# Designs tried in a protein design run: peptides against a protein of PDB entry 5JXT. Part 158

Target 1, 319 residues: chain A of PDB entry 5JXT
Amino acid sequence: SLLPKKEINVYIGMSEMQVKWYQKILEKDIDAVNGAGGKRESKTRLLNIVMQLRKCCNHPYLFEGAEPGPPYTTDEHLIYNAGKMVVLDKLLKRIQKQGSRVLIFSQMSRLLDILEDYCVFRGYKYCRIDGSTAHEDRIAAIDEYNKPGSDKFIFLLTTRAGGLGINLTTADIVILYDSDWNPQADLQAMDRAHRIGQTKQVVVYRFVTDNAIEEKVLERAAQKLRLDQLVIQQGRAQVAAKAAANKDELLSMIQHGAEKVFQTKGAFGTMAEKGSQLDDDDIDAILQAGETRTKELNARYEKLGIDDLQKFTSESAYE

## One batch from the design tools (peptide; made by RFdiffusion4, then SolubleMPNN)

Design b2_p21_5_s1 (from b2_p21_5, 7 letters changed)
Fold by OpenDDE base, seed 5:
Structure b2_p21_5_s1 (fold): chain B 319 residues (1-319), chain A 21 residues (1-21)
Amino acid sequence: as target 1 above (319 residues)
Amino acid sequence: MISDEELEEILKESEEELKKH
């Protein structure tokens, strides 16, 4: 029988470089961040800020001129300049040691480029599929990864490319490097490993930058998922408001953690304490804290009815 | 909540911005 998947949110502090870039993004549009633009602030401008903040949470090198150089060489800086990479680097060592194979999903093909450079730098054998990958190359990559005795450890995928009904049950670990705003896209990604033919316990690690916009992306995705589940269960298909994010919701998401980011000198949390020097005990502590916060997050939304979940989409606009 | 269409636009714009570099 297929074992239930385990899902753990992994809350990760920003590196010093991420904090500096996050501050610069907020400062560039400080009037919009403070809500001073009012009704004149375009939804497009707020969406652009959200996108830049999400890029920062993923990796600072997603910005032009952020990479240290010349010379432009892949080195340990690729890892220590992004909190998610520091945790990923330690987690992948553990995953490999346990004889597991891993799918890594992202929304950003350019983050997969960074992850390719990382894989080459660490000597990890990988496959890649994104939205631009030709159909024949997708088949070849899947077949190479799924081959009996394949030496391919990592499969790098965009979440959209993972949606294509492919079977990757030869992996037992899924890393969501970022979250889709549509939780169904992430579920579809997980279901590439968590499917008929899987023989192992599937574990999903969802990376979430702590005290940043990604916490609000996660909360919103969890709320939407719970609402979708309740709508299906109650037969109330009309209640699934495809409600576009309003400006106030986007503003609240941008403001989340902004004050603490402005007050911070250096890195956040475990990244401030240990930086790239995380050990196995630090990873265990991060995973345990993440498991606790995941249970708390789920328990918060499990108690809410449809009417409460609909109100919460409105009340997060009034606080 | 962001609609799936707006989400696709955000993601598409993000990918297009990322392709310009």
Scores: peptide ipSAE 0.019, ipTM 0.521, DockQ to the pose 0.022; fails the geometry check
Fold by OpenDDE base, seed 3:
Parts: structure tokens; C-alpha cells; sequence
Structure b2_p21_5_s1 (fold): chain B 319 residues (1-319), chain A 21 residues (1-21)
């Protein structure tokens, strides 16, 4: 029988570099961030800020000229300049030692490029599929990964490309490096490993940058998922889940944690305390804290009715 | 360390590139 998947949100502090870049993104559009643009503020401008903040949460090297050089060589800086990479690097060592195999999903093909450089730097054997991968090459990559005795440890996928009906049950670990705006896309990604033919306990790690826009992206995704479930259960087809955030929702997401980011001179959380020197106990603490916060998040939305879930209840950024 | 001015220039260039793609 297929075991239920274990899902854990992994809350990760920004590196010092990410904090600096996050501050600069906010400062550049400070009038929009403060809502001073009022009715004249374009939804497009707010969406652009959201996109830049999400890039920063993933990796600062997604910005042109952000990579330190010369020399422009892949080294430990690729890891320590992004909180998610620091946690990923430690987690992958543990996963490999356990004899597990891992799917890593992202929304951003350019992040997969960084993850390829990382895999080469660490000597991890990998496969890759994104939106540009030809159909034949996708089949070949899947077959190479799934073959008996495959030496491919990691599969790198864009969430949408990996969602297209493929079977990857030869992996038992799923890392969502970022989240889709549509929670169904992430579920479809998880279901590549969590499917008939899986023999192991599937564990899903969802990376979430703490005190940043990604927490609000996650909350919105959880809210939407619960709403979709209730609509299906109640047969109320009329609840058109608002597919796109409104201006006020986007503004609230941008403002979340912004004050604390502006006050921060270094890294956040465990990144401030230990940086790249995380040990196994630090990873266990991060995972345990994440499991607790995941349960709390789910319990919050499980108690809400359809009418409550249709209202974007941002807790005020000031509480 | 990239200066604040250099970082602002890089962010400006990165936005101009994102508008081209």
C-alpha cells in the first residue's frame, strides 16, 4: 500500500546577501511598497516587485551582476549566499547517506541552472527537465533516472514540466525549492514520486524563506487549496477561486516582513547564527520547527469555512 | 562587498533586462 506522504515546510532565513538585495528591491520601489501610489499604482508594478522578491528568496545570482567576481568560478559562495542552498546542501548529504533519491522542483529554469552548477561542484549526478526540454529528451532523462541501479541521485525539474504525468517513483524525497501560485501544480509535482509503484515513505520538503514574501505566497496557496477542497466537498462549483491576487493582496505580501528586513544588518535566523556551518542538529531543529509551523498553518485553514477562505485575511503586518 | 550604489545599478540593469525578455 502507498504510505501517506509527509509534507514539511522548511522555513529558512535569508543570507546576508539576500537581505541586502531584498532591502534594495524594496527601497527602489519604496513609494509602491508604502502604498503611497494609491489608486495610481499599477498591478503590473506590484507584480514586478513580487517577482524580484521571489527571485531574491531563491538565489541572489538570479540578478545580473550579483555573482561575485572576478574570478567567475563556482565555489562555496554559490551556497552561502542563499539560505535555501545552505539548507539544501546539508539536506542532500543526509538524503544521500540514507540511500534516498531526490526530485528538486522550481518555478524558475534559471534556478535550475544554478542547481546544475551546484550539482557539478558537489559531484552529484543529476537529470534535468524544464519547459524547453524536447519530448524525446524528457523520455530519455526519465528512463535514465528510473533505470534499475541508476547512479543519478538528483532530478532537477521545473514544477510545470515535471507535473506532466511522468512517473518518478524511484525517488522518495521531493524538494519544492519554491512554490507555485497554484497549489495544484505543487501537488502534481509531489505526485510524481507519491504514486502507485512507490515502495518508500515519500517526504516532501517545501522551502520557504522566513520573514519574506514567500510566507504569504505559501499562506495564499494553503488557503486556495483548502477552498478548492471545500468547494469539491460541498458541490459548490460557483466559487471561482480568484486566480490572481488583487493590488491590496500583492501590497500586503510585499509589506510582510519588510520592516524587519530593513532593520536587519546581517543574515536571518540560523543563517545569522551559523551561516554555512549548519550541522545535523541544526537541520533537525529546522525540520522540527518547520513540522510544527506546518501543522499550525494547516490547522488554521482547516477550521475556516468557504466564506472565510474567500476573504484574504492578511494578518496585519504589524501584529 | 558591492557598494549600495553598485547594487542599485545592478538592480536597475536587471530590471531593464527583465523587460526585454
Amino acid sequence: as target 1 above (319 residues)
Amino acid sequence: MISDEELEEILKESEEELKKH
Scores: peptide ipSAE 0.023, ipTM 0.531, DockQ to the pose 0.023
Fold by OpenDDE base, seed 2:
Structure b2_p21_5_s1 (fold): chain B 319 residues (1-319), chain A 21 residues (1-21)
Amino acid sequence: as target 1 above (319 residues)
Amino acid sequence: MISDEELEEILKESEEELKKH
């Protein structure tokens, strides 16, 4: 029988470089961040800020001129300049040692380019599929990954390209490097490994930058997922209509953690304490803390009815 | 919740910005 998947949110502090770039993004549009533009701020401008902050949470080298060079060489700086890469680098070593195989999903094809450079630098054998991958090349990559005795450890996928009904049950670990705004897209990605034919316990690690916009993206995705479940259970198809972020919700998301980011000199959390020198005990502590916070997050939304979930989107804009 | 269409537009704009840089 297929075992239930385990889902763990992994809360990760920003590197010093990420904090500097996060500050720079907020400062560039400080009037919009402070809500000084009022009703005149375009939803598009706020969405652009959200996207730049999400890029920063993923990797600072997604910005032009952020990578140190010339010469532009892949080195340890690719890892220590992004909190998610520091945790990923340690987690992948553990996953490989356990004889597991891993799917890594992102919303950003350019993050997959960084992850390819990382795979080459660490000597990890990988496959890749994104939105631009030709149909024949997708089949070839899937077959190469799924073949008996495949030496491909990692499969790099964009979340949407991975959603296309493919079977990847030869992997037992799923890393969501970032989250989709639609929690169903992430579920569809997880279901590539969590299907009939899976023989192992599937574990999903969802990376979340702590004290940043990604916490609010996660909270909103969890709220949506609970609403979708309750709508299906109650047969009330009409409640699905609050699908688009309003301007006030986008502002609240942008403002979340911004003050603490401006006050911070250096890195956040575990990245400030240990930086790239995380050990196996530090990873265990991060995963245990993440499992606790994941249970707490789920328990908050499980107790709420449809009307409460619809109100909570309005009250969390004032905290 | 950004609509799937708005998300596609944001992702497409992000990919286009990412191609310009």
Scores: peptide ipSAE 0.018, ipTM 0.490, DockQ to the pose 0.022; fails the geometry check
Fold by OpenDDE base, seed 1:
Structure b2_p21_5_s1 (fold): chain B 319 residues (1-319), chain A 21 residues (1-21)
Amino acid sequence: as target 1 above (319 residues)
Amino acid sequence: MISDEELEEILKESEEELKKH
């Protein structure tokens, strides 16, 4: 019998470099961030800010001129300059030691490039599929990964490319390096490992940058997922699906954690205390805290009705 | 909530921006 998947949100502090870049992004558009543009502010401008903040949460090297160099060489800086990479690096060692195999999903193909560099640097054997991968190459990569006794530890995928009904049940760990705004895309990604033919407990780690835009992305995704479930249950399919994020919602998301980011000198949380020197106990603490916050988040939305879920509960960026 | 179409555009734009840099 297929065991239920275990999902854990892993809340990760920004590195010092991420904080600096996050501040720069906010400062560049500070008038928009402060809502000074009011009703006249472009939705497109706010969406661009959201996108840049999400890039920052993933890796600062997604920005031009962010990578230290010359020389442009892969080194430990690739890891310690991104909180998610620090946690990933420790988590992958544990996963490998446990004899598990892992799917890593991202929305950003350029992040997969960074993850390839990381895999090469650490000596992890991997497969890759993204939106640009030819059909034949996708089949070849899947077959290589699924091969009995495959030496491929990691499969790197864009979430969308993973959505194509492929079977990757030879992996038992899923890492969502970032989240889709559509929780169904992430579920479809998880279902590559969590499917008929899986013999292990599937564990999903969802990376979430703490005190940043990604918390609000996660909340909106959880809200949407609950709303979709209730809409299916109540037969009210037409109401939920079409509401684009309004300007006030986007602004609230951008503002979330911004004050604390501006006040922060250096890294956040465990990244400030230990940086890349996280031990196994630190990882266990992060995972345990994440499991607790995941339960709390789910419990919050499970109690809400359709009308409450349609109201964007902008908890204040300052609450 | 962002529509799935708008999300697709945002993600596509993000991927296109990430390809330009």
Scores: peptide ipSAE 0.018, ipTM 0.521, DockQ to the pose 0.022; fails the geometry check

Design b2_p21_5_s2 (from b2_p21_5, 9 letters changed)
Fold by OpenDDE base, seed 2:
Structure b2_p21_5_s2 (fold): chain B 319 residues (1-319), chain A 21 residues (1-21)
Amino acid sequence: as target 1 above (319 residues)
Amino acid sequence: MISEEELKEILEESKEELKKH
């Protein structure tokens, strides 16, 4: 029988470099961030800010001139300059030690390029599939990963390319390096490992930059998933959640944590508070906060009806 | 399966590393 998947949100701080780039993104468009553009501010401008902030949460080297050099060589700086990479690096060592195999999903093919450089630097054997991968090369990569006794530890995938009905039940760990705006895309990615033929407990780690834009992306995805479930249950097909965020929702998402980011010198969130000495109790607090916040996030949306979810602007959640 | 404690250690060590750089 297929065991239920275990899903864990891993809330991660930003590196000092990510904080500096996050501040720079907000400062560049400060009038839009402050809502000073009013009704005239284009939805496109706000979407562009959200996209840059999400890039920053993934890796600062997604920006031109961010990588230190010359020489442009892969080194430890590729890891320590991104909070998610530091967590990933430690997590992969533990995953490998337990004899597990891992799928890593991202929305960004350019992040997969950074993850390839990382895999080469650490000596991890990998496969890759993205939106540009030819059909024959996709089949070859899947077959190479799934073959008995495969030495491929990691499969790198874009979330949408991984959604194409492929079977990767030879992996038991799924890392969502980032989240899709559509929670169904992430579910479809998880279902590549969590499918008939899986013999192990599937564990899903969702990376979320804490107190930043990605937390609001996750909240919006959870709202949509709950709304989709209620629409199916109630037969109310007409309540299609507006698939695209409105301007006020986008502005609220951009503003979330912005003041705290501006006030922060050095690393952000849980990375900032206790200096370089986090003890086991602090991490007990982060994983308990992560499990508790995951349970609270789920429980918060489970109590809401369709009419509540339709009126739910991110502001009314904290009253 | 990575224990809750092991995931905790990973996040701590990760926080420490992010503060050193």
Scores: peptide ipSAE 0.031, ipTM 0.542, DockQ to the pose 0.685; fails the geometry check
Fold by OpenDDE base, seed 1:
Structure b2_p21_5_s2 (fold): chain B 319 residues (1-319), chain A 21 residues (1-21)
Amino acid sequence: as target 1 above (319 residues)
Amino acid sequence: MISEEELKEILEESKEELKKH
């Protein structure tokens, strides 16, 4: 029988470089961030800000002129300049040591380029599929990864390319490096490993930048997933269509953590409060907070009815 | 499977590394 998947949200702070770029993104459009644009602020402008903030949460080198150089060489700076890369690097070492194989999903093909450079730098054997990968090359990559005794440790995928019904049950670990706005896309990605033919416990690690736009992306995705579940259960198919973020929702998402980001000198989150002395007890507190926040996030949405899930409660933006 | 404790260790080691740079 297929074991239930274990899903864990991994809440990750920003590097100093990410904080500086996050501030720069907000400052560039400060009038829009402060809501001073009023009715004239386009939904497109707010969506562009959200997209840049999500790029920053993934890796600062997604911006032109962010990478140190010349020479443009892959080094440890590729890792330490992004909170998610620091966590990924440590996590992959443990995953490899346990004899697991891993799927890494992102929305951003340019992040997969960074992850390829990282894989080469660490000597990890990998496969890649994105939206531009030819059909024949996709088949070849899947077959090479799934081959008995394959030396391919990592499969790099865009979430959408992974959604194409492929079987990757030869992997038992899934990393969602970022989240889709549509939680069904992430579920479809997880279901590439969590499918008939899987013999191991599938574990899903979802990376979430703490106190940033990605928390609100995750909350919105969880809200939508619960709404979709309730709509299916209640037979009310018409309700699911209204889940497009309005301007006020996008503005609230952009504003989430923005003040704290502006006040932060250096690295973000627990990094700011305790300085370089995060001890093992602080770790235990953060993942217990992560499991607790994951359970609380799930439990908050499990108790909400359809009518409550349709109300974007702005109150959760101030708590 | 990486234990919750092992994942905790990864997150703080990662935080400490993010502070050093």
Scores: peptide ipSAE 0.033, ipTM 0.564, DockQ to the pose 0.683; fails the geometry check
Fold by OpenDDE base, seed 4:
Structure b2_p21_5_s2 (fold): chain B 319 residues (1-319), chain A 21 residues (1-21)
Amino acid sequence: as target 1 above (319 residues)
Amino acid sequence: MISEEELKEILEESKEELKKH
């Protein structure tokens, strides 16, 4: 029988470089971040800020002129300049040592380019599929990865391209490097490994930049998923359509953690607070906080009815 | 499966590495 998947949110701080770029993004549009535009502020402007902040949470080299050079060569800087890459690098070593195989999903094809450079730099054998990959090349990549005795350790996928009904049950680990605005896209990505034909325990690691825009993206996705489940259960099809973020919701998401980011020098969040001596107890506290925060995030939304979820979208604008 | 303890250790080593750079 297929074992239930385990899902763990991994809350990750920003590197010093990410903090500097996150600050620059907020400063460039500070009037919009402060809500000074009011009703005149373009929803498109706010969406652009959200997209830049999400790029920063993924990797600072997604910005033109962010990569150090010359020479423009892949080195350890590709890893240490992004909190998610530092965690990924250590996680992949352990995943490989245990004889697991891994799917890595992102929303951003340009992040997959960085992950390819990383795979080459570390000597990880990989396959790739994104939105631009031809149908024949997708089939070839899937077949090469799923081949008996395949030496391909990593499969790099854009979340939506991986959603196309493909079978990747030869992997048992899923890393969501970022989250989709649609939680169903992430579920569909997980279901590439977690389906009939899987023989191992599937584990999903969801990377979330702590105290940043991605935490609010995850919360919104969890709210939507719960709402979709309740709508299906109650037969109320009309409620599902209003899931597009309004201007005030986008503004609240942009403002989340912004003050703390401006106050922080150097690395941020979990990367900042416990500088020099995170002991095993501090570690236990962060994943218990991660599991507890994952369980609390899930439990916070599991207890909410449709009417409560509709109200919560209005009340979370004041905290 | 990476244990909770192993994932914790990864997060710590990652924090320490982010502070060295």
Scores: peptide ipSAE 0.033, ipTM 0.547, DockQ to the pose 0.652; fails the geometry check
Fold by OpenDDE base, seed 3:
Structure b2_p21_5_s2 (fold): chain B 319 residues (1-319), chain A 21 residues (1-21)
Amino acid sequence: as target 1 above (319 residues)
Amino acid sequence: MISEEELKEILEESKEELKKH
């Protein structure tokens, strides 16, 4: 029988480089971030800020001139300059040691390019599919990954390209490197491994940059998922889930954690407050905080009715 | 399967590594 999937949000701090780039993004548009543009601020400008902040949370090398060089060679800097890469690197070592195989999903094909460089640097054998991959090449990559005794450890996918009905039940670990605005896209990605033919416990790790824009992306996705579930249960097809964030929602998302990011010198995360000796108890606190925050996030939305979910704007980070 | 404790260890080690760079 198919076991229920285990979903864990992994809350990750930013590297010093990510903090510096996150600050630069906010500073460049500080009037928009402070709401000083008021009614005159364009929704497009706010959406652009959100997209740059999400790029920063993924990897600073998604920006032109961010990569250290010359020489422009892949080394350990590719890992330590992004909090998600540091966690990914440690996680993949453990996943490989246990004889698991992993799907890594991202919204950004350019992040898959960085992950390819990482795979080559670490000697991980991989397959790749994105939106540009030809249909025949997709079939070939899937078949190469799924073949008995495949030496391919990692499958790199864009979330939407991986959502296209493919079967990847030969993997038991799913990493969502980032989140889609549509929670159904992430569910469809998970369902590539969590499907009929899976023989292992599927575990899904969702990477979330702590005290940053990605927490608000995740909250919005969870809200939408709960709303979609309630609409299905109540047969009320007319609840058009607000497909796009309004200006105030986008502004609140941009402002979330911005003050702490501006005050931060160096790396950012729950470790900046507790100092340099992480013991096993601090470890038990972060996943318990991650599971508790995952359960609280789900429970917060599970208690809300359709009308509450439609009116519920995430509380501003300043209340 | 990586335990919750093991995943936390990864997170903590990762945070310490991020502070050193």
Scores: peptide ipSAE 0.027, ipTM 0.557, DockQ to the pose 0.606; fails the geometry check

